Peptides against a protein of PDB entry 2L2L. Designs and how they scored, part 3

Target 1, 42 residues: chain A of PDB entry 2L2L
Amino acid sequence: SPEERERMIKQLKEELRLEEAKLVLLKKLRQSQIQKEATAQK

## One batch from the design tools (peptide; made by RFdiffusion4, then SolubleMPNN)

Design b1_p11_7_s3
Fold by OpenDDE base, seed 4:
Formats: C-alpha cells, structure tokens, sequence
Structure b1_p11_7_s3 (fold): chain B 42 residues (1-42), chain A 11 residues (1-11)
C-alpha cells in the first residue's frame, strides 16, 4: 500500500541518517589515530 | 539504501 511504502521509505531514511552519522564518527576517529601516530614518530 | 529508497518512490 502507499502508506506501507511511505513507512518503509521513512525507516530506510532513518537507517541511512544513522549510518552516515556513524561514518562521520569513524572518519574522525581514524583521523585522530593518524594524527597520534604522526606525533609519536616526531 | 539511497537506490532502494528511489525504487520504492517509483512503485
């Protein structure tokens, strides 16, 4: 039904939002690790 | 996810 499709689209958009937020956090964590390694080698 | 959201909008 149109209402079931709308609910599924809302759920998939929320899952996408959460995975994008997680990806941003993991990229920041990775960058912090690279910076710590670069400062430990000086 | 984005591709699957686009498919569901065309049905």
Amino acid sequence: as target 1 above (42 residues)
Amino acid sequence: LEKKIEELKKE
Scores: peptide ipSAE 0.022, ipTM 0.504, DockQ to the pose 0.826
Fold by OpenDDE base, seed 3:
Structure b1_p11_7_s3 (fold): chain B 42 residues (1-42), chain A 11 residues (1-11)
Amino acid sequence: as target 1 above (42 residues)
Amino acid sequence: LEKKIEELKKE
Protein backbone atom coordinates (compact mmCIF):
# COMPACT_ATOMS: atom_id res chain seq x y z
CA SER B 1 0.00 0.00 0.00
CA PRO B 2 1.07 3.69 -0.42
CA GLU B 3 1.09 3.99 3.43
CA GLU B 4 3.40 0.93 3.83
CA ARG B 5 5.77 2.41 1.18
CA GLU B 6 5.81 5.77 3.06
CA ARG B 7 6.65 3.98 6.38
CA MET B 8 9.45 1.97 4.66
CA ILE B 9 10.90 5.18 3.03
CA LYS B 10 10.90 6.94 6.48
CA GLN B 11 12.70 3.96 8.10
CA LEU B 12 15.32 3.71 5.29
CA LYS B 13 15.96 7.52 5.53
CA GLU B 14 16.60 7.20 9.30
CA GLU B 15 18.96 4.20 8.73
CA LEU B 16 20.81 6.29 6.06
CA ARG B 17 21.14 9.25 8.51
CA LEU B 18 22.62 6.95 11.21
CA GLU B 19 25.13 5.30 8.78
CA GLU B 20 26.21 8.77 7.46
CA ALA B 21 26.80 9.95 11.08
CA LYS B 22 28.81 6.74 11.79
CA LEU B 23 30.89 7.28 8.59
CA VAL B 24 31.73 10.89 9.67
CA LEU B 25 32.83 9.62 13.13
CA LEU B 26 35.00 6.81 11.64
CA LYS B 27 36.67 9.31 9.22
CA LYS B 28 37.49 11.64 12.19
CA LEU B 29 38.88 8.71 14.25
CA ARG B 30 41.05 7.59 11.29
CA GLN B 31 42.39 11.17 10.80
CA SER B 32 43.19 11.41 14.56
CA GLN B 33 45.13 8.09 14.40
CA ILE B 34 47.20 9.26 11.37
CA GLN B 35 47.96 12.59 13.16
CA LYS B 36 49.03 10.77 16.39
CA GLU B 37 51.34 8.44 14.39
CA ALA B 38 52.83 11.46 12.53
CA THR B 39 53.49 13.30 15.87
CA ALA B 40 54.99 10.19 17.56
CA GLN B 41 57.57 9.87 14.68
CA LYS B 42 58.93 13.46 15.31
CA LEU A 1 20.32 2.30 0.43
CA GLU A 2 19.73 5.57 -1.57
CA LYS A 3 18.94 3.55 -4.77
CA LYS A 4 16.36 1.46 -2.84
CA ILE A 5 14.70 4.66 -1.46
CA GLU A 6 14.45 6.01 -5.06
CA GLU A 7 12.88 2.70 -6.31
CA LEU A 8 10.22 2.83 -3.52
CA LYS A 9 9.30 6.47 -4.48
CA LYS A 10 8.47 5.37 -8.09
CA GLU A 11 6.01 2.61 -6.98
Scores: peptide ipSAE 0.022, ipTM 0.503, DockQ to the pose 0.806
Fold by OpenDDE base, seed 5:
Structure b1_p11_7_s3 (fold): chain B 42 residues (1-42), chain A 11 residues (1-11)
Amino acid sequence: as target 1 above (42 residues)
Amino acid sequence: LEKKIEELKKE
């Protein structure tokens, strides 16, 4: 159904936004780990 | 995900 396709597209777009937000968080966490390691080695 | 969204838009 055209309505089922539209619902599936909306769900996949929301899943993509959540995975992009998770990727931004993981990049920040990784950067914080690198900074902590760099400060612990000084 | 993006590829699957693009497939569903062509149907």
Scores: peptide ipSAE 0.023, ipTM 0.505, DockQ to the pose 0.840
Fold by OpenDDE base, seed 2:
Structure b1_p11_7_s3 (fold): chain B 42 residues (1-42), chain A 11 residues (1-11)
Amino acid sequence: as target 1 above (42 residues)
Amino acid sequence: LEKKIEELKKE
């Protein structure tokens, strides 16, 4: 039904937003690791 | 995910 499709679209948009937020967190974590390694070698 | 959202909007 059109209502079921609208619910599925809303769910997939929420999943996309959560995976984008996770990707931003993982990028920040990776950058922090590289920075810590670069400071531990000085 | 974005491609699947676009498919569901065309149906």
Scores: peptide ipSAE 0.022, ipTM 0.504, DockQ to the pose 0.869

## One batch from the design tools (peptide; made by RFdiffusion4, then SolubleMPNN)

Design b2_p13_2_s2
Fold by OpenDDE base, seed 1:
Structure b2_p13_2_s2 (fold): chain B 42 residues (1-42), chain A 13 residues (1-13)
Amino acid sequence: as target 1 above (42 residues)
Amino acid sequence: LEKRIEELKKLIE
């Protein structure tokens, strides 16, 4: 139904928002690991 | 730095 499709689109938009937030955190985590390795090699 | 890495892991889980 049109209402079912609208509910699915809202759910997929919230899932996308959560995955984008996780991706930002993973990028920050990776950058912090690279910095740790670069400081441990000195 | 290690504390911040652990905090970021807990936010991804």
Scores: peptide ipSAE 0.043, ipTM 0.609, DockQ to the pose 0.040
Fold by OpenDDE base, seed 4:
Structure b2_p13_2_s2 (fold): chain B 42 residues (1-42), chain A 13 residues (1-13)
Amino acid sequence: as target 1 above (42 residues)
Amino acid sequence: LEKRIEELKKLIE
């Protein structure tokens, strides 16, 4: 139904928002690991 | 780092 499609679109938008936020945090964590490794090698 | 780990945990829950 059109209502089921709207519910699915809302769910997929929320999942996308969460995955984008996770990706930003993982990139920041990875960058901090690389920086720690680069400082431990000095 | 710890704050970012905590923020990530809250997004996985």
Scores: peptide ipSAE 0.048, ipTM 0.617, DockQ to the pose 0.053
Fold by OpenDDE base, seed 3:
Structure b2_p13_2_s2 (fold): chain B 42 residues (1-42), chain A 13 residues (1-13)
Amino acid sequence: as target 1 above (42 residues)
Amino acid sequence: LEKRIEELKKLIE
């Protein structure tokens, strides 16, 4: 139904928002690991 | 780092 499709689109948009937020945090974590390794080698 | 790990845990739960 049109109502079932609208509910599914809302769910997929929320899942996408959460996965984008996880990706941003993983990129920030990786950058901070590289910086710590570069400071531990000095 | 610890704050960022904690933020990730809260999004995976």
Scores: peptide ipSAE 0.046, ipTM 0.615, DockQ to the pose 0.053
Fold by OpenDDE base, seed 5:
Structure b2_p13_2_s2 (fold): chain B 42 residues (1-42), chain A 13 residues (1-13)
Amino acid sequence: as target 1 above (42 residues)
Amino acid sequence: LEKRIEELKKLIE
């Protein structure tokens, strides 16, 4: 139904928002690990 | 670092 499609689109948009937020945090975590390793070698 | 790990855990739960 149109209402089932609207619910599914809303769920997929929320899942996408959460995965984009996780990806940003993982990139920031990786950068901080590389910086910590580069400072521990000095 | 620890704050960012905690923010990630809350998004995975």
Scores: peptide ipSAE 0.045, ipTM 0.611, DockQ to the pose 0.054

Design b2_p13_2_s3
Fold by OpenDDE base, seed 5:
Structure b2_p13_2_s3 (fold): chain B 42 residues (1-42), chain A 13 residues (1-13)
Amino acid sequence: as target 1 above (42 residues)
Amino acid sequence: LEERIQELKKLIE
């Protein structure tokens, strides 16, 4: 139904928002580890 | 760093 499609689109948009936020967090954590390793070698 | 991690965790909840 149109209402089932709307619910599914809303759920997939929320899942996408959460996965984008996780990807930003993981990129920041990775950058911080590289910086920490580069400072520990000096 | 820790503050920024906590802000990003609140966006994922």
Scores: peptide ipSAE 0.046, ipTM 0.605, DockQ to the pose 0.053
Fold by OpenDDE base, seed 3:
Structure b2_p13_2_s3 (fold): chain B 42 residues (1-42), chain A 13 residues (1-13)
Amino acid sequence: as target 1 above (42 residues)
Amino acid sequence: LEERIQELKKLIE
């Protein structure tokens, strides 16, 4: 139904938002690890 | 670093 499609689109948009937030945090984590390794080698 | 790990845990739960 049109109402079932609208609910599914709303759920997929929230899942996408959460995965984008996880990706941003993983990128920040990786950058912090590289910086810590570069400071531990000095 | 620990703050970022805790933020990730809250999004994976």
Scores: peptide ipSAE 0.047, ipTM 0.616, DockQ to the pose 0.054
Fold by OpenDDE base, seed 1:
Formats: C-alpha cells, sequence, structure tokens
Structure b2_p13_2_s3 (fold): chain B 42 residues (1-42), chain A 13 residues (1-13)
C-alpha cells in the first residue's frame, strides 16, 4: 500500500542516518589508530 | 588516545 511504502521509506532513511553516523565514527577511529601507530614508531 | 579509541568503539557497537 502507499502507507506501507511510506513507512518503509521512513525506516530506510533512519537506518541510513545511523549508518552514516557509524561511518563518521569509524573514520575518526581509523585516524586515531594511524596517529597512535605514527607516535609509537618515534 | 587509547581511551578515546575505546569510547569510539563503544559508540559503534
Amino acid sequence: as target 1 above (42 residues)
Amino acid sequence: LEERIQELKKLIE
């Protein structure tokens, strides 16, 4: 139904928002790991 | 730095 499709689109938009937030955190985590390795090699 | 790595891991779980 049109209402079912609208509910699915809202759910997928919230899932996308959560995955984008996780991706930002993973990028920051990766950067912090690279910096840790670069400081441990000195 | 290690503390911040552990905080970021807990936010992704």
Scores: peptide ipSAE 0.045, ipTM 0.615, DockQ to the pose 0.040
Fold by OpenDDE base, seed 4:
Structure b2_p13_2_s3 (fold): chain B 42 residues (1-42), chain A 13 residues (1-13)
Amino acid sequence: as target 1 above (42 residues)
Amino acid sequence: LEERIQELKKLIE
């Protein structure tokens, strides 16, 4: 139904928002790991 | 780093 499609679109938008936020955090964590490794090698 | 780890945990819950 059109209502089921709208519910599915809302769910997929929320999932996308959460995955984008996780991706930003994982990138920041990875950058901090690389920086820690680069400082431990000095 | 610890703050970002806590933020990530909260997004996985």
Scores: peptide ipSAE 0.047, ipTM 0.616, DockQ to the pose 0.053

Design b2_p13_2_s4
Fold by OpenDDE base, seed 5:
Structure b2_p13_2_s4 (fold): chain B 42 residues (1-42), chain A 13 residues (1-13)
Amino acid sequence: as target 1 above (42 residues)
Amino acid sequence: LEERIEELKKLIE
């Protein structure tokens, strides 16, 4: 139904928002580890 | 950096 499609689109948009936030976090964590390794080798 | 990581964790929960 149109209402089932609207509910599914809303769920997929929320899942996408959470996975985008997680991707930003993982990129920041990765950058931090590279910087920490580069400072520990000096 | 640690503070910003904690803020980002709260956005995922």
Scores: peptide ipSAE 0.044, ipTM 0.601, DockQ to the pose 0.052
Fold by OpenDDE base, seed 4:
Structure b2_p13_2_s4 (fold): chain B 42 residues (1-42), chain A 13 residues (1-13)
Amino acid sequence: as target 1 above (42 residues)
Amino acid sequence: LEERIEELKKLIE
């Protein structure tokens, strides 16, 4: 139904928001790890 | 860094 489609779109938008936030966090954690490794090698 | 990690955790909630 149109209502089921709207519910699915809302759910997929929320899942996308969460995955984008996780991706930003993981990129920052990875960058921090690389910086720590680069400072430990000096 | 820790503050920025905490901000990003709140965005995942």
Scores: peptide ipSAE 0.043, ipTM 0.599, DockQ to the pose 0.053
Fold by OpenDDE base, seed 3:
Structure b2_p13_2_s4 (fold): chain B 42 residues (1-42), chain A 13 residues (1-13)
Amino acid sequence: as target 1 above (42 residues)
Amino acid sequence: LEERIEELKKLIE
């Protein structure tokens, strides 16, 4: 139904938002690990 | 780092 499709689109948009937030945090974590390794080698 | 790890845990739960 149109109502079932609208509910599915809302769910998929929230899942996408959470996965984008996880990706941003993983990129920030990786950058901070590289910086710590570069400071521990000095 | 610890703050960022804790933020990730809250999104994976």
Scores: peptide ipSAE 0.043, ipTM 0.605, DockQ to the pose 0.053
Fold by OpenDDE base, seed 1:
Structure b2_p13_2_s4 (fold): chain B 42 residues (1-42), chain A 13 residues (1-13)
Amino acid sequence: as target 1 above (42 residues)
Amino acid sequence: LEERIEELKKLIE
């Protein structure tokens, strides 16, 4: 139904928002790990 | 730095 499709689109938009937030955190985590390795090699 | 890495892991779980 049109209402079912609208509910699915809202759910997928919230899932996408959460995955984008996780991706930003993973990028920051990776950067911090690279910086740790670069400081441990000095 | 290690503490900040652990905080970021807990936010991804």
Scores: peptide ipSAE 0.043, ipTM 0.601, DockQ to the pose 0.040

Design b2_p13_3_s4
Fold by OpenDDE base, seed 4:
Structure b2_p13_3_s4 (fold): chain B 42 residues (1-42), chain A 13 residues (1-13)
Amino acid sequence: as target 1 above (42 residues)
Amino acid sequence: LEERIQELRKKIE
């Protein structure tokens, strides 16, 4: 059904948004680790 | 994670 397809697209967009937010968090965490290591070596 | 994001993008298109 067109309505079922729209519901599925909304769910996939929500899952995508959560995974993108997790990727941004992991990239920030990695950057913070590199910065801490660089400050501990000074 | 990046691969899963690309799979989700392809399903929304």
Scores: peptide ipSAE 0.199, ipTM 0.760, DockQ to the pose 0.791
Fold by OpenDDE base, seed 1:
Structure b2_p13_3_s4 (fold): chain B 42 residues (1-42), chain A 13 residues (1-13)
Amino acid sequence: as target 1 above (42 residues)
Amino acid sequence: LEERIQELRKKIE
């Protein structure tokens, strides 16, 4: 039904938001590791 | 993770 499709789209949008937030955290962690290695070599 | 994000985007479109 149109209402079932709307509920499914809302759920998928929330899953997408959580996965995008995890990606931002992993990119920040990777950058912090590179910076720590660069400062430990100086 | 990026692949899963692209799969979720394709299901919403």
Scores: peptide ipSAE 0.198, ipTM 0.761, DockQ to the pose 0.813
Fold by OpenDDE base, seed 3:
Structure b2_p13_3_s4 (fold): chain B 42 residues (1-42), chain A 13 residues (1-13)
Amino acid sequence: as target 1 above (42 residues)
Amino acid sequence: LEERIQELRKKIE
């Protein structure tokens, strides 16, 4: 059904948004760890 | 994680 397809697309877009937000958080955490190590060596 | 994002993108297309 066109309505079932629209519901599936909305669910997949929400899952994508959550996984992209998690990737941004992990990239920021990694950058913060590298910066802490670089400041502890000075 | 990046592979899972690519799988989700391919399902929306």
Scores: peptide ipSAE 0.197, ipTM 0.759, DockQ to the pose 0.784
Fold by OpenDDE base, seed 2:
Structure b2_p13_3_s4 (fold): chain B 42 residues (1-42), chain A 13 residues (1-13)
Amino acid sequence: as target 1 above (42 residues)
Amino acid sequence: LEERIQELRKKIE
């Protein structure tokens, strides 16, 4: 039904938002590790 | 993770 499709789209959009937030966090953690290693070598 | 994001985008289209 149109209502079932709308519910499925809302669920997929929320899953997408959570995975994008996780990707941003992992990219920040990776960059912080590189920066920490670069500062420990000085 | 980036592949999973692209799969989710394709399902919303």
Scores: peptide ipSAE 0.199, ipTM 0.760, DockQ to the pose 0.783

## One batch from the design tools (peptide; made by RFdiffusion4, then SolubleMPNN)

Design b2_p14_2_s3
Fold by OpenDDE base, seed 3:
Structure b2_p14_2_s3 (fold): chain B 42 residues (1-42), chain A 14 residues (1-14)
Amino acid sequence: as target 1 above (42 residues)
Amino acid sequence: RVEELRKKIEELKA
């Protein structure tokens, strides 16, 4: 039904929000490690 | 995982 599809879209959007937030955190952690290595070599 | 979720959202909106 249209109502079931709307509920599923809302659930998938919330899951997407959480996975995007995790991905941003992992990218920031990776960048911080690269920056730490670059500063330790100077 | 992120791209799978995006794809599934667009499939349900179509």
Scores: peptide ipSAE 0.379, ipTM 0.834, DockQ to the pose 0.830
Fold by OpenDDE base, seed 4:
Structure b2_p14_2_s3 (fold): chain B 42 residues (1-42), chain A 14 residues (1-14)
Amino acid sequence: as target 1 above (42 residues)
Amino acid sequence: RVEELRKKIEELKA
């Protein structure tokens, strides 16, 4: 039904927000690791 | 995972 599709879209959007937040954190962690390695090699 | 969620959302809006 249209109502079931709307509920499923809302659930997928919430999961998307969580995965995007996780991806931002992982990218920051990765960048911090690269910076630490670059400073340790100097 | 992010792109698969975006695809599923778009498929349900169509």
Scores: peptide ipSAE 0.381, ipTM 0.834, DockQ to the pose 0.839
Fold by OpenDDE base, seed 2:
Structure b2_p14_2_s3 (fold): chain B 42 residues (1-42), chain A 14 residues (1-14)
Amino acid sequence: as target 1 above (42 residues)
Amino acid sequence: RVEELRKKIEELKA
């Protein structure tokens, strides 16, 4: 039904938000490691 | 994973 499809879209959007937040955090952590190594070598 | 979820959402809206 249209209502079931809307519920599924809402669930997938919530999963997407969580995966996007995780991806942003991992990218920031990776970049922070590179910056710390570059600073420690100076 | 993020792009796969985006694709599934667009497929359900179409």
Scores: peptide ipSAE 0.377, ipTM 0.832, DockQ to the pose 0.850
Fold by OpenDDE base, seed 1:
Structure b2_p14_2_s3 (fold): chain B 42 residues (1-42), chain A 14 residues (1-14)
Amino acid sequence: as target 1 above (42 residues)
Amino acid sequence: RVEELRKKIEELKA
């Protein structure tokens, strides 16, 4: 039904927001590791 | 995972 489809879209949009936030965190963690290695070599 | 979710949302809107 249209109402079921709208509920599914809302659920997928919430999951997307959480996965995007996780991706940002993982990218920041990766960058922090690179910076830590670069500072340890100085 | 992010791109799969985006694709699935667009498929449901179509």
Scores: peptide ipSAE 0.380, ipTM 0.833, DockQ to the pose 0.877

Design b2_p14_4_s4
Fold by OpenDDE base, seed 1:
Structure b2_p14_4_s4 (fold): chain B 42 residues (1-42), chain A 14 residues (1-14)
Amino acid sequence: as target 1 above (42 residues)
Amino acid sequence: SELEKKIEELKKEL
């Protein structure tokens, strides 16, 4: 139904926001690990 | 752990 499709779109938009936040977190974590390795080699 | 502290810090920067 149109109402079921609208509910599914709202759920997928929420999931997308959570996955975007996870991606930012993982990129920052990866950068922090590389920086720690680079400082430990000095 | 230090890793858990860093994960919690990075969550506050989102």
Scores: peptide ipSAE 0.031, ipTM 0.565, DockQ to the pose 0.026
Fold by OpenDDE base, seed 5:
Structure b2_p14_4_s4 (fold): chain B 42 residues (1-42), chain A 14 residues (1-14)
Amino acid sequence: as target 1 above (42 residues)
Amino acid sequence: SELEKKIEELKKEL
């Protein structure tokens, strides 16, 4: 039904938001690792 | 991915 599709679209948007937040955290972790390696080489 | 699975479920309900 149109209502079921709309509920599923809302759920997919929420899951996308959570995966985007996870991606931001992983990018920050990666950057922290690069910075630690760059400071350990000094 | 779980998103891809749910997109495929949505396509079956169209």
Scores: peptide ipSAE 0.027, ipTM 0.505, DockQ to the pose 0.403
Fold by OpenDDE base, seed 3:
Structure b2_p14_4_s4 (fold): chain B 42 residues (1-42), chain A 14 residues (1-14)
Amino acid sequence: as target 1 above (42 residues)
Amino acid sequence: SELEKKIEELKKEL
């Protein structure tokens, strides 16, 4: 039904939002590790 | 460590 398709689209949008937030965390963690290595080499 | 504190802060923002 049109209502079932709308519920599925809302669920997929929330899953996408959570994976985007996780990707931002992992990118910030990786950057902090690279900065720690660069400061330890100075 | 400072890195561990930043990981914990970032986990609270998710």
Scores: peptide ipSAE 0.031, ipTM 0.563, DockQ to the pose 0.025
Fold by OpenDDE base, seed 2:
Structure b2_p14_4_s4 (fold): chain B 42 residues (1-42), chain A 14 residues (1-14)
Amino acid sequence: as target 1 above (42 residues)
Amino acid sequence: SELEKKIEELKKEL
C-alpha cells in the first residue's frame, strides 16, 4: 500500500542517516590515526 | 545488510 511504502521510506531514511553518521566517525578515526603516524615520524 | 534487505522488500511492493 502507499502507507506501507511511506513507512518503509521513513525507516530507510533513518538507517541512511545513522550510516552517514558512522561514516563521519570512521573518517575522523582514520584521520586521527594518520596524524599520530605523521607525528611519530618527526 | 539489513538495509539492503529492506530496499529489496520495498522494490517487491512497488
Scores: peptide ipSAE 0.027, ipTM 0.504, DockQ to the pose 0.356

Design b2_p14_6_s3
Fold by OpenDDE base, seed 5:
Structure b2_p14_6_s3 (fold): chain B 42 residues (1-42), chain A 14 residues (1-14)
Amino acid sequence: as target 1 above (42 residues)
Amino acid sequence: SELEKKIEELKKEL
């Protein structure tokens, strides 16, 4: 039904938001690792 | 991915 599709679209948007937040955290972790390696080489 | 699975479920309900 149109209502079921709309509920599923809302759920997919929420899951996308959570995966985007996870991606931001992983990018920050990666950057922290690069910075630690760059400071350990000094 | 779980998103891809749910997109495929949505396509079956169209």
Scores: peptide ipSAE 0.027, ipTM 0.505, DockQ to the pose 0.391
Fold by OpenDDE base, seed 1:
Structure b2_p14_6_s3 (fold): chain B 42 residues (1-42), chain A 14 residues (1-14)
Amino acid sequence: as target 1 above (42 residues)
Amino acid sequence: SELEKKIEELKKEL
């Protein structure tokens, strides 16, 4: 139904926001690990 | 752990 499709779109938009936040977190974590390795080699 | 502290810090920067 149109109402079921609208509910599914709202759920997928929420999931997308959570996955975007996870991606930012993982990129920052990866950068922090590389920086720690680079400082430990000095 | 230090890793858990860093994960919690990075969550506050989102």
Scores: peptide ipSAE 0.031, ipTM 0.565, DockQ to the pose 0.026
Fold by OpenDDE base, seed 3:
Structure b2_p14_6_s3 (fold): chain B 42 residues (1-42), chain A 14 residues (1-14)
Amino acid sequence: as target 1 above (42 residues)
Amino acid sequence: SELEKKIEELKKEL
């Protein structure tokens, strides 16, 4: 039904939002590790 | 460590 398709689209949008937030965390963690290595080499 | 504190802060923002 049109209502079932709308519920599925809302669920997929929330899953996408959570994976985007996780990707931002992992990118910030990786950057902090690279900065720690660069400061330890100075 | 400072890195561990930043990981914990970032986990609270998710």
Scores: peptide ipSAE 0.031, ipTM 0.563, DockQ to the pose 0.025
Fold by OpenDDE base, seed 2:
Structure b2_p14_6_s3 (fold): chain B 42 residues (1-42), chain A 14 residues (1-14)
Amino acid sequence: as target 1 above (42 residues)
Amino acid sequence: SELEKKIEELKKEL
C-alpha cells in the first residue's frame, strides 16, 4: 500500500542517516590515526 | 545488510 511504502521510506531514511553518521566517525578515526603516524615520524 | 534487505522488500511492493 502507499502507507506501507511511506513507512518503509521513513525507516530507510533513518538507517541512511545513522550510516552517514558512522561514516563521519570512521573518517575522523582514520584521520586521527594518520596524524599520530605523521607525528611519530618527526 | 539489513538495509539492503529492506530496499529489496520495498522494490517487491512497488
Scores: peptide ipSAE 0.027, ipTM 0.504, DockQ to the pose 0.370

## One batch from the design tools (peptide; made by RFdiffusion4, then SolubleMPNN)

Design b2_p15_4_s3
Fold by OpenDDE base, seed 1:
Structure b2_p15_4_s3 (fold): chain B 42 residues (1-42), chain A 15 residues (1-15)
Amino acid sequence: as target 1 above (42 residues)
Amino acid sequence: SRVEELRKKIEELKK
């Protein structure tokens, strides 16, 4: 039904937001590690 | 990626 599809879309959008937030955090952490290594090697 | 899979599923349900 249209109502079931709407519920499924809402669930998938919430999971998408969480996965996007996780990827942003992991990219920031990785960049921070690279910066720490670069400063330690100077 | 998991993000791309989720985006694809959302677009399939909007059809």
Scores: peptide ipSAE 0.466, ipTM 0.863, DockQ to the pose 0.837
Fold by OpenDDE base, seed 4:
Structure b2_p15_4_s3 (fold): chain B 42 residues (1-42), chain A 15 residues (1-15)
Amino acid sequence: as target 1 above (42 residues)
Amino acid sequence: SRVEELRKKIEELKK
């Protein structure tokens, strides 16, 4: 039904937001690691 | 990626 599709879209959008937030966090962690390595090599 | 898969599924359900 259109109502079931709307519920499923809402669930997938929530999961998408969580995965996007996770990706941002992992990128920040990676950048922090690279920065620590760069400062240790100076 | 998981993000791209989720985006595709959302667009498929909107059509």
Scores: peptide ipSAE 0.468, ipTM 0.863, DockQ to the pose 0.809
Fold by OpenDDE base, seed 3:
Structure b2_p15_4_s3 (fold): chain B 42 residues (1-42), chain A 15 residues (1-15)
Amino acid sequence: as target 1 above (42 residues)
Amino acid sequence: SRVEELRKKIEELKK
């Protein structure tokens, strides 16, 4: 039904928002770790 | 990519 399709789209959009946010946080965390290691070796 | 899979599924449901 159109109502079932709309509910499924809303669920997929929420999952997409969370996955995009997770990727940003993981990239920032990884970059911070690399910077700390590079500073500790100097 | 999980992000690209989700975008594709959303686009398929909007057709």
Scores: peptide ipSAE 0.465, ipTM 0.863, DockQ to the pose 0.872
Fold by OpenDDE base, seed 2:
Structure b2_p15_4_s3 (fold): chain B 42 residues (1-42), chain A 15 residues (1-15)
Amino acid sequence: as target 1 above (42 residues)
Amino acid sequence: SRVEELRKKIEELKK
């Protein structure tokens, strides 16, 4: 039904937002590690 | 990627 499709879209959008936030955090953590290593070598 | 798969599924269900 249209209502079931709308509920499924809402669930998939929630999961998408969580996965996007996780990827942003992991990329920031990786960049912070690289910057910390580069600063420790000076 | 999981993000790309989720985006594709959402777009497919909107059709």
Scores: peptide ipSAE 0.465, ipTM 0.862, DockQ to the pose 0.849

Design b2_p15_5_s1
Fold by OpenDDE base, seed 3:
Structure b2_p15_5_s1 (fold): chain B 42 residues (1-42), chain A 15 residues (1-15)
Amino acid sequence: as target 1 above (42 residues)
Amino acid sequence: SRVEELRKKIEELRE
């Protein structure tokens, strides 16, 4: 039904939001590690 | 990626 499709879309959008937030955090952590290593070598 | 898979599934349900 259209109501079932709408519920499925809402669930997938919430999962997408959480996965995007996780990727942003992991990218920031990785960049911070690289910057610390580069600063320690100077 | 998991993000692109989720985006694709959302688009498929809007058709």
Scores: peptide ipSAE 0.472, ipTM 0.866, DockQ to the pose 0.912
Fold by OpenDDE base, seed 2:
Structure b2_p15_5_s1 (fold): chain B 42 residues (1-42), chain A 15 residues (1-15)
Amino acid sequence: as target 1 above (42 residues)
Amino acid sequence: SRVEELRKKIEELRE
């Protein structure tokens, strides 16, 4: 039904937002590691 | 990626 599709879309959008937030965090952590290594070589 | 799979599933449900 249209109502079931709308509920499923809402659930998938919530999961998408959480996965995007996780990827942003992992990218920041990776960048911080690279910056620490670059600072340790100075 | 999981993000791309989720985006694809959302688009398929809007059609």
Scores: peptide ipSAE 0.473, ipTM 0.866, DockQ to the pose 0.921
Fold by OpenDDE base, seed 4:
Structure b2_p15_5_s1 (fold): chain B 42 residues (1-42), chain A 15 residues (1-15)
Amino acid sequence: as target 1 above (42 residues)
Amino acid sequence: SRVEELRKKIEELRE
């Protein structure tokens, strides 16, 4: 059904938004760790 | 990537 497909798309979009936010956070955390290590080695 | 899989599934449902 078109309505069932639309509900499934909305659920997948919400999951996508959460995974994208998680990836941004993990990338920022990783970058902060690299910067701290680089400053500690200088 | 989980993000790429989700994007692909959304696109497959719009077709």
Scores: peptide ipSAE 0.473, ipTM 0.866, DockQ to the pose 0.795
Fold by OpenDDE base, seed 5:
Structure b2_p15_5_s1 (fold): chain B 42 residues (1-42), chain A 15 residues (1-15)
Amino acid sequence: as target 1 above (42 residues)
Amino acid sequence: SRVEELRKKIEELRE
């Protein structure tokens, strides 16, 4: 039904927001690691 | 990616 599809879209959008936030965090963590290694090698 | 898979599933449900 249209109502069932709307509920499923809302659930997938919530999961999408969590996965986007996780991806941003992992990218920031990776950059922080690279910066720490570059500073430690000086 | 998981993000792209979720975006694709959302678009498939809007069709």
Scores: peptide ipSAE 0.473, ipTM 0.866, DockQ to the pose 0.889

